# Peptides against a protein of PDB entry 3KDP, part 211

Target 1, 230 residues: chain A of PDB entry 3KDP
Amino acid sequence: PFLIFIIANIPLPLGTVTILCIDLGTDMVPAISLAYEQAESDIMKRQPRNPKTDKLVNEQLISMAYGQIGMIQALGGFFTYFVILAENGFLPIHLLGLRVNWDDRWINDVEDSYGQQWTYEQRKIVEFTCHTPFFVTIVVVQWADLVICKTRRNSVFQQGMKNKILIFGLFEETALAAFLSYCPGMGVALRMYPLKPTWWFCAFPYSLLIFVYDEVRKLIIRRRPGGWVE

## One batch from the design tools (peptide; made by RFdiffusion4, then SolubleMPNN)

Design b2_p28_1_s2 (from b2_p28_1, 21 letters changed)
Fold by OpenDDE base, seed 3:
Parts: structure tokens; sequence; C-alpha cells
Structure b2_p28_1_s2 (fold): chain B 230 residues (1-230), chain A 28 residues (1-28)
């Protein structure tokens, strides 16, 4: 998200503090959950693992977590961001290069795509309105990511939700999202204004897409061991 | 090794605690 913000020179879609909350609050619990599950699986199998194979597994897990799934998360967040700005009169094309004028406190007549003038304060309200749904979108997409990362080859339906740490992680992410979205003072402290409940559902199609994609991938892996999709 | 995994798990737990503390500081 931050890279696209710099490259496109658009208004900030997600605050730096919120990004840190995502990285530290939402990604760490899943990583711990996966570490416990791997340890449990190894204890059960009692086979000496080859350190080279374990490194490859970690690299593949990292690649899945930060690569493809991370891109889908970012796309989902940016989609939500552009929808909100478009609803407020700023079309995506108009946002390109607008950051300099957007962040200038002395410019109180920034025009939207329809010629309406926006004060600095009004622009910042709209910007902060985008932060919460962007964050929530990431959290909802992470639900799917956490569930799919639990198993490398097996379907989620085969392994089930037995990992209590994973369930705790999902609860923590959801509770954090609810807290940041609805707790008084978060608009001032974290630049996150309250979220309309309808925006929670905007991320569900992306989560479903990730889930379907991963189940199809796992199905292919099960049917064709050693294929290019591994 | 099982020991290396235990160490990695302990490190992850420490990072989680630090993250939770940071989050509390920001929410406060």
Amino acid sequence: as target 1 above (230 residues)
Amino acid sequence: SLEERKRALEEAEELLKKGEELLKEFLE
C-alpha cells in the first residue's frame, strides 16, 4: 500500500500507525500459530526433518503470505479506497498526482472531479474515512489467509479448526478491527473514523476469492504432486 | 531441529508481546 502511495502520488490510503498495527497485530499471531502447528506436526511425525527442506517450506510460506496473498490484500484495500473517494467526488484518475495539493494546508480550494472545492479539513476527513475501511478490508482478507495457510496441501475441511492459537488470532484481529472502527477517539489518535457496517461486507468477495483460489491450488497439488503450483 | 523450532516459537512469542505492548501504547 505504501509503495503505491509513493509511486502514484495519491492521498494516503492508510496511516503509517495503522500499517504498523496490521504488521504487528495481525501478521504475528498467524505466524506463531503456524509455528505451533508445524511443531505439533513434527512431534507427531517423529521424523527428523532435513533443515534444507524446512528452509524451503518457510520460504514458500513466506512467499505465499507476502507475495500473492499480500497483493490481493493490497488490491482489495485500494479498491475500497478508490470506491470511497469516488463516492466523495474524487475519481481515481483525478487522484493521480493530487497528493501535493491534497496535503497543502494553505490550499483550501482543491477541486474534485465535478468541480466542487474542498477545504484542507474536508479533504483530511475524507482521507481518514478511507483508513478504517482499508484496514478492515485487510483484516477480512487475512481471515482467509490464516485459514488457508494452516494447511499446505490438505483442504481446510480435512484438517479443521483445531488450532486454538489460530482461532485466538482471528478473534484478536476482529476485535482490533472493531475497536479501531468504533471506539471513540480513534479518529483523532489513529486517524480512523467510524466505519459503516456495510463496509465490512465489501471485503468478503476478496476473502472468498482467496479461499477458492487456495482450495483449487491445494486440489491441484494433491492430484499432481510435484507440479509447478507447489 | 525441534530445538530450533522451539527457539523460533519463543522468538515469535516475544515479538507478539512487544507488538501487543506497542498496540496498547497507541490505543492508549
Scores: peptide ipSAE 0.000, ipTM 0.169, DockQ to the pose 0.022; fails the geometry check
Fold by OpenDDE base, seed 4:
Structure b2_p28_1_s2 (fold): chain B 230 residues (1-230), chain A 28 residues (1-28)
Amino acid sequence: as target 1 above (230 residues)
Amino acid sequence: SLEERKRALEEAEELLKKGEELLKEFLE
């Protein structure tokens, strides 16, 4: 998200505090849960042909897969961001290069895509309105990510949901998202303004996309053992 | 108050800048 913010020079879609909440609040319990997840039989029982080279190859493949999942998560967040800004009069193409004027407190006449002028305070309100839905979108997408991370080769349907700590982690991150979204004072403290409940559902297509992507990836791995998508 | 909101906005902007710096350091 931050790389796209720099490259596209758009208003910041996700605050640093919310990033810290993801890293420390939403990812910690799930990461612990993964440490206690029962290893997939294929991961632990398959001996590498060459322990040195095959380990390095496998680590690269895993890193690539997680990088792709992370990209899908970011795309989900940015989708929500662009939808909210478009609803407030800022089309995606208009946001390109707008950051300099957007963040300048002395400019109070920044025009949207429809010629409406926005004060600095108004712009910051709509920016902070995007932070909460972006965060919630990431949490909802992480539901799928956490579920697929427990398996490498087998489908979720084959492996099942055996780790109760993982399930607890999913509820914990959802509760945190609800707290940050609706608790009074979060708009001031964390720049996370309350959002409409309907925004919780905007990430579901991306969660489904991650599930489909991972199942297709795993299917390819099963059909082509030792492939580059493993 | 509007002034308290402005101060909170300024603090959040500073936090955002610090986070951007941290993210830059992480990406380097």
Scores: peptide ipSAE 0.006, ipTM 0.227, DockQ to the pose 0.027; fails the geometry check
Fold by OpenDDE base, seed 1:
Structure b2_p28_1_s2 (fold): chain B 230 residues (1-230), chain A 28 residues (1-28)
Amino acid sequence: as target 1 above (230 residues)
Amino acid sequence: SLEERKRALEEAEELLKKGEELLKEFLE
């Protein structure tokens, strides 16, 4: 997200506090879930023939998978961001390079894609309106991530939702998202304004995409053991 | 007034910035 923000010079889609909330709140549970999965996998795995090489390969594969999932998460967040701004009159193309004027408090006549002038206050309100949906999008996409991370090689449909820790993680992330989205004062404290319930659904296509991606990945791994897609 | 709202927004932004700095310090 930050890289796209720098490269495209667009209005800030997510504040630093919200990023910290994601890192501290939402990423911890997936990490714990993965640690438990690794522990269960390590208990079930026969002694690796070569522990050092097999560990390195697994770490590389995991890092690549998480990197790809992280990219999909970021795309989901940015999609939500662009949809919200487009609904408010700022088309994606118009946002390119707009940051300098957007953040200038002395410019109160920034025009949207339809010629409507926006005051600095109005621009900041719409900017902060994007923070909550962006965060919620990340959480909803992380639901898919948590579910897919429950199985390294097997389909989610094969292993089922038996892990209580995973369910707790999903609940915790959702509760955090609800708290940050709807608790009074979060707009001022965290630049997270209340979210319309409809925006929760904006992330669902990306969650589905992650599921499809992971299922396809796992299918390829099952069909081609030792392939580069692992 | 618009000016009062702008001032309130600026104050809120300053508070947010201070909060962010404190959080960064806590996380470092």
Scores: peptide ipSAE 0.000, ipTM 0.233, DockQ to the pose 0.028
Fold by OpenDDE base, seed 5:
Structure b2_p28_1_s2 (fold): chain B 230 residues (1-230), chain A 28 residues (1-28)
Amino acid sequence: as target 1 above (230 residues)
Amino acid sequence: SLEERKRALEEAEELLKKGEELLKEFLE
């Protein structure tokens, strides 16, 4: 997200506090849950072909897959960000290059896409309104990430959700997201304003996309062992 | 600590803002 706002010069979509909440609040329990996930049956049964070369290739391929998933996750967050700003009068094209004027406290006449002028305070309210749904979007997409990370080759539907710790992690991050989104005072304390429940569903297409991506990848691996997507 | 990490992230954010300003100047 930081690279995107530097390149596009758009208003900051996600605050520092929110990032900290993701790293320490939402990612910790799920990450631990993945460490205790049951080994995939084929991983344990596969005899090592060449332990040195195959391990390195596998680590690189896994890293690339997680990188792609992370990109989809970021896209989901930014989609939510752009939708909220558009609903408040700022179309995506208008946001390009707007950050300098947006963050300038002395400029109180920043125009939206429809010619309405916004004070600094009004702009910051809208910006902070984006923080919560961006965070929630990340959490919702992380549901998919956690589920797909359970297996490397088998379908999620084949492996099933056997890890109770993973399920607990999903519940915990969702509860945290709900708390941060709806608890009184979070707008002042964390710059996270209340979110309409409908915004929770904004990320679902991206979660679905991650599931489809992973299932297709795994399907290809199963059909073509040793392929480039493995 | 959480506070130290928050401060470090805030500093990083400020550096990113400065970088953005420099990039904007370059693109103008």
Scores: peptide ipSAE 0.000, ipTM 0.202, DockQ to the pose 0.015; fails the geometry check

Design b2_p28_1_s3 (from b2_p28_1, 21 letters changed)
Fold by OpenDDE base, seed 4:
Structure b2_p28_1_s3 (fold): chain B 230 residues (1-230), chain A 28 residues (1-28)
Amino acid sequence: as target 1 above (230 residues)
Amino acid sequence: SEEERKEVLEKAEELLKKGKEYLKEFLE
C-alpha cells in the first residue's frame, strides 16, 4: 500500500499504524497456529524423489502461491479504497498524481472528479475513512488465506477446522478489526474512522477467489502428483 | 455515489469470475 502510494502518487490508502496492526496483531497468531498444525498426512507419507531439488521446488512453489495470494489481498484492499473514494467523488483516474495537492494543507480547493471543491480537512476525513475499510478488507481476505494455509494438498472440506489456535487467530483478528473500526476515538488516535458494517462484505469476492485458487491448486496436486503446481 | 459503487462492484464481480475461469484454465 505504501509503495503504491509513492508510485501512483495517490492519497495514502492505509496508515502506518494499520500496517503495524496487520503485521503484529493479525499475522502473528495465525503464523503460530500454522506452526502447531499437525503435519498433513500426505506430506508425512510422501517421500521426495530428490530431497534437495524437491525441497527447493516446493519452497519456490509455496512462495509463489503465497505471493499470488498476497497480490489478491492487496487488490482487494485497493478495490475497497477506490470504491470509497469514488463514492466521495474521487474516481481512480483522478486520484493519480493527486497526492501532492491532497496533502497540501494550504490548498483548500482541490476538486474531485465532478468539480466539487474539498478543503484540506475534508480531504483528510475522506482519507482516514479509507484506512479502516482497507484494513478490514485485508482482514476478511486473510480469513480465507488462513484457512487455506492450514493444508498443503487436502481440500479444506476434507481436512476440516481442527486447529484450535487457528480458530482463535481468526477470532482475534476479527475482534481486533472490529475494535479498531468501531471503538470511539480510533479516528483521532489511529486515523481509522468507523465504517458501515456492509463494507465488511466488500472483500468476500476476493476471499472467494482465494478459496477457488487454492482448491484448484490442491485439486491439480491431487490429480497430477509431481506436477509443477505441487 | 451509490450507483457508481454498484457499477464498480458489478464490474469487479465480473472480472473476478473471469479471473477464476482463467486461473482454472491456466492451471489445468
Scores: peptide ipSAE 0.000, ipTM 0.160, DockQ to the pose 0.026; fails the geometry check
Fold by OpenDDE base, seed 3:
Structure b2_p28_1_s3 (fold): chain B 230 residues (1-230), chain A 28 residues (1-28)
Amino acid sequence: as target 1 above (230 residues)
Amino acid sequence: SEEERKEVLEKAEELLKKGKEYLKEFLE
């Protein structure tokens, strides 16, 4: 999200602090969950592995998986961002290069795609209105990510939801999203205005997409061990 | 003030970054 902000010079879709909250809140608990499951699996079923080689392979697999999932998350977030701005009169094409004028406090007559003039304060309200649903979109997409990360090759349906840490992670992310979206003062502290409950559902198609994608990937891995999909 | 908010946010970002690094190291 931040890279696209820099490259496209669009209004900031998500604050840096919020991005960090996502990274810390959403990635760490899954990683702990995976580490716990791996440790349990390795203790129960496997001979001692070469820790250097296995660590490297695991890091690469995790990095690739997170890279792909992160791309889908970003797409979902930006979709939400562009929808909100379009609903407020700013079409995606009009946002390109607008950042300089958008962030200028002395320009109070920035025109939208329909010729309506926006004050600095009004523009910032719209910008901050985008932050919360963008964040929530990422969290909802991460629900699917958490579930799929539980296993490398097996379907979630084969192992079930027995990992208490994973379940805790899902609740923690959801609680964090709710806190940031609805707690008083978050609009000032994190520039996240309250979210309409309907926006929680906007991310569900993306979560489903990730889930389906990963299940298909895992199915391919199971049927073709050592394929390029790993 | 906007300046105070910025300072608090910068401190929060730094703490979050450190926390992420710590947790990453712990999980590795």
Scores: peptide ipSAE 0.000, ipTM 0.229, DockQ to the pose 0.039
Fold by OpenDDE base, seed 1:
Structure b2_p28_1_s3 (fold): chain B 230 residues (1-230), chain A 28 residues (1-28)
Amino acid sequence: as target 1 above (230 residues)
Amino acid sequence: SEEERKEVLEKAEELLKKGKEYLKEFLE
């Protein structure tokens, strides 16, 4: 997310504190839960021919999985960010390069995509309004990602929700999201303004798409072992 | 190996603890 912010020069989609909350509050417990997860029976039934090479392969696979998850999460967050800003009159294309003027407190006439002028204070309010939904979106996407990442080949429906640690992780991240979104003072302390309950659902279509995509992928893998989709 | 999993888990727990402490300090 931060890299896209720098590259695109868009208004800051989430604060540093929010990023830290994501990294430390939402990613760690899921990572721990995955570490406790019973390795997919198909992967572990292969006697490690070479423990060193197989360890390296597993580490690479884990690293790739985390990298992909993080990218998907970022995409979900940015989707929500762009939706919120679009609803407030800032279309995505208009946001490109806008950061310099957006962050300048002396410019009180920044125009949106429809010619409406926004004061610095108004811009900061809408910016901070994006922080909480972005975070919540990450959490909601993580629900799907964590459920999906249980198995490489097996459907979620086949494996089920047996990992208690995963369930705890999902609960913790959801509780954290609720706390940050609705606890008094978080707007001032973390620049996370209260979230309308409807925004919790903004990520659901995205999460569903990821879920469906992964289930389809897994279905293809099961039907065609050794295919390019593996 | 189970030992490697345990080590990874312990490291993750330590990082989580440090992260929570850092977050607490930042929020204060």
Scores: peptide ipSAE 0.000, ipTM 0.198, DockQ to the pose 0.022; fails the geometry check
Fold by OpenDDE base, seed 5:
Structure b2_p28_1_s3 (fold): chain B 230 residues (1-230), chain A 28 residues (1-28)
Amino acid sequence: as target 1 above (230 residues)
Amino acid sequence: SEEERKEVLEKAEELLKKGKEYLKEFLE
């Protein structure tokens, strides 16, 4: 999100505090859960592996967890961001290059896509309104991520949800998201304004997409072991 | 204050970065 903010010169979609909440509240528990994850049933049937191979497997798991899925998470977050801004009169194309004027507190007449002028305070309210939905979108997408990262080759339907730490992570990140979204004062304290409950459902298609993508990937790996998809 | 918040956040980000690096090394 921060890189896109710099490259596209758009208003900041995700605040530093929100990033910290993601890292501490949502990413840490999943990462710990992976360290204590039960071995896949197919791995236990294999002979002891070379330590070098085990390292490569771990690197690939980490790359999947933080790389590819992270991109889909970002896409989901940005989708929500653009929808909210569009509802407030700022179309995506108009946001490109707008950052300089957007962040200037001395400019109180920034025009939206419809010619309406926005004060600095009004713009910041809209910006902060995007922070919570972006965060919630990440959390909802992380539900799928947590579930799929439990296994490398086996389907979630085959391996099941046996890791108590992983399950705890799902509830913890959801509870944190609800707290940050609806607790009074979060708009002032964290610049995360309340989220309408309906916005939680906007991320579901992306969570489903990640889940389907990973299941298809795992299916391909099972059918073509050692392929480029692994 | 906003400045105090910024300082705390910067320190937290540094700690998080270090923590992620150590965790990554542990998982590898």
Scores: peptide ipSAE 0.000, ipTM 0.205, DockQ to the pose 0.033

Design b2_p28_1_s4 (from b2_p28_1, 21 letters changed)
Fold by OpenDDE base, seed 5:
Structure b2_p28_1_s4 (fold): chain B 230 residues (1-230), chain A 28 residues (1-28)
Amino acid sequence: as target 1 above (230 residues)
Amino acid sequence: SEEERLEVLKEAEKLLEEGKKLLEEFYQ
């Protein structure tokens, strides 16, 4: 998200503090939860045929899979961001290069895609309105990510959700999302305005996408062990 | 295989587009 913000020079889609909350609250605790999870039964039973090459290949494959999932997460967040801004009159193409004027407090006549002029305060309200939905989108997508990361080869339906720590992590990130979305003062402190409860459902298609993607990936891995999709 | 990966990516893209449509319907 932040890289695209810099490259495209668009208004900030997500605050730095919120990014830290994602990294520490939604990624770190789940990572710990996965560390306490018993290794997938299939991983422990396979003697490495060539421990050097098989480990390196598996690490590369895992890294690529996580990279792809991360890209889908980012796309989900940016989609939410662009939809909100488009609904407020700022089409995606118009946002390119707009940051300089957007962040200038002295420019009160920034035009949207339809020629409407926006004051600095109005622009910041719209910007902050994007932050919470973007964050919630990431959290909801991470639910699917955490569930799929539990196993490398087995379907979630086969392995099940047995890790109590993982479940705790899901509740923690959800509670954090609720706190940041609805606690008074978060608009000032974190630049996150309250989120309508209906917006929680906006991320569900992306969570489903990640889930289906991973199940298909795992199905391919099961059919062709040692393939580049592991 | 690279071909299977491309198929999975295409399926993911299709699901993404379906998700986008659902989101668009939700935001309208």
Scores: peptide ipSAE 0.000, ipTM 0.186, DockQ to the pose 0.018; fails the geometry check
Fold by OpenDDE base, seed 4:
Structure b2_p28_1_s4 (fold): chain B 230 residues (1-230), chain A 28 residues (1-28)
Amino acid sequence: as target 1 above (230 residues)
Amino acid sequence: SEEERLEVLKEAEKLLEEGKKLLEEFYQ
């Protein structure tokens, strides 16, 4: 998110403190949940044909999968960000290169895509309004990520939700998102303004995309045992 | 400063990555 902010020179979609809350507050418990998860029976029962090469392939595939999922998460967050800014009059194309003028407190006549002038204060309000939805979007997408990480080969429907720690992680992420979104003072402390409940649903298409992606991946693995996707 | 906050965030990310690696090792 921050890299895209720098590269695209767009207004900051997510505050640094909020990023910290994601990394430490939302990702930690899920990671712990995975450590306690029993290895998928299929992974353990299949003797690797070549333990060295198959381990390396598996590590690469896991790394690629997590990398791709992370990109989908970021895309989901940015989608929500762009939707909110568009609703406030700033189309995505107009945001490109706008950062310098956006962050300049002495410029009080930054125009939106429709020619409306925005003061520095007004711009910061809309910027901070984007931080919370971006965070919430990441959390909602992480729900899907957590569920898919439970299995390498088996469908989520086959293995079920037996990991209580995973479920706890989902609740913790949701509770943290609710706290940061609705607790008084978070707008000042974390630059996260309260979010309308409707924005929680904005991320669901991306969560679904992650589920579909993972199920397709797993289906390919099941149909082509020993393939490069395994 | 924002720079100090960024450094703290980078350090936190590093710790998180190390934690993830430890968890991966435990899962294997």
Scores: peptide ipSAE 0.000, ipTM 0.195, DockQ to the pose 0.035
Fold by OpenDDE base, seed 1:
Structure b2_p28_1_s4 (fold): chain B 230 residues (1-230), chain A 28 residues (1-28)
Amino acid sequence: as target 1 above (230 residues)
Amino acid sequence: SEEERLEVLKEAEKLLEEGKKLLEEFYQ
């Protein structure tokens, strides 16, 4: 998220505190859940023929998978960000390079894509309105990630959701998202304004995309064991 | 090793607790 923010010079899509909430509150519990599940799966695996090489290969595969999923999560967040700003009159193209004027408190006549002038305060309200949906989008996309990462080779439909820790992680991140989105004072404290319930659904296409992507990946792995997609 | 995994999990739990404390401080 920050890289795109810096490169595109767009208004800040996600506040620092919100990012910390994602990293500490949303990513950690899922990571713990996955670590437990991997430990269980590794115990169930036959002794690797070569523990060192097989571990290295597995670590590389995990790293690539997390990198790809993280990219899709970021894309989902930015999609939600751009949709919200577009609904408020700021088209994506107009946002490019707008940050300097956007963050300048002395400029109270920043025009949107339709020529409407926005005061600094109004712009900041819109900016902060994006923080909550961005966060929620990441959480909803992480649901798919957690469900997918439960199994390296088996379809989610084959293994089911038997991991209580994973279910707890999903509940915790969802509860955190709901708390940050709807608790009074979060707009001031965390710059996260209340989210309309409809925005929870903006992430669903991306969650589905991740789900489909992983199912296709797993299908390829099952059909071609030992392929580069493993 | 199982021990290394447990250590990573303990560190993760510690980070989570620190994060929760930080969040609580920001909400005060």
Scores: peptide ipSAE 0.000, ipTM 0.209, DockQ to the pose 0.023; fails the geometry check
Fold by OpenDDE base, seed 3:
Structure b2_p28_1_s4 (fold): chain B 230 residues (1-230), chain A 28 residues (1-28)
Amino acid sequence: as target 1 above (230 residues)
Amino acid sequence: SEEERLEVLKEAEKLLEEGKKLLEEFYQ
């Protein structure tokens, strides 16, 4: 997400503190849950695997999780961002290179795509209005990621939702998202204005896409062990 | 400053990547 912000010089779609909250808050509990699930699986079923091969498998799993899934998360967040800005009169093409004028406190007549002038304060309200939906989109996509990461090769339907720590992680992420979205003072502290409940559903297609993608990937891995998809 | 914001963001991205690597190592 941040790379696109730098390259396109668009208004900031998500605050740095919020990004840190996502990475530290939402990824830690899932990470712990997967570590416990792996430990339980290894204790119950297999001789100590070669640490080098297990390291490689984990590196691949993590590279897939943080690479491909992270890209889909970013795309989902940016989609939400562009929709909100478009609804407020800023078309995506108009946002390119606008950051300099957008962040300038002395320019109070920045025009949108329809010629409407926006004060600095009005622009910042719109920017902060985008932060919460962007964050929520990432959290909703992370639900799918957590469910996906629970199983290396097996379908989620085969293993079930028995990992209490993973379930706790999902609830923690959701609670954090709700807290940041609706708690008074978050608009000042994190520059996240309250989210309309309807925006929670905007991320669901992306979560479904990730889930379907991973189930298809796992199906391919099960049918063709050692294929290029591994 | 805009440059400071960019630096902080780059540092945050680096920390995030390092955190991801650490988590990767913990999962391993």
Scores: peptide ipSAE 0.000, ipTM 0.187, DockQ to the pose 0.029; fails the geometry check

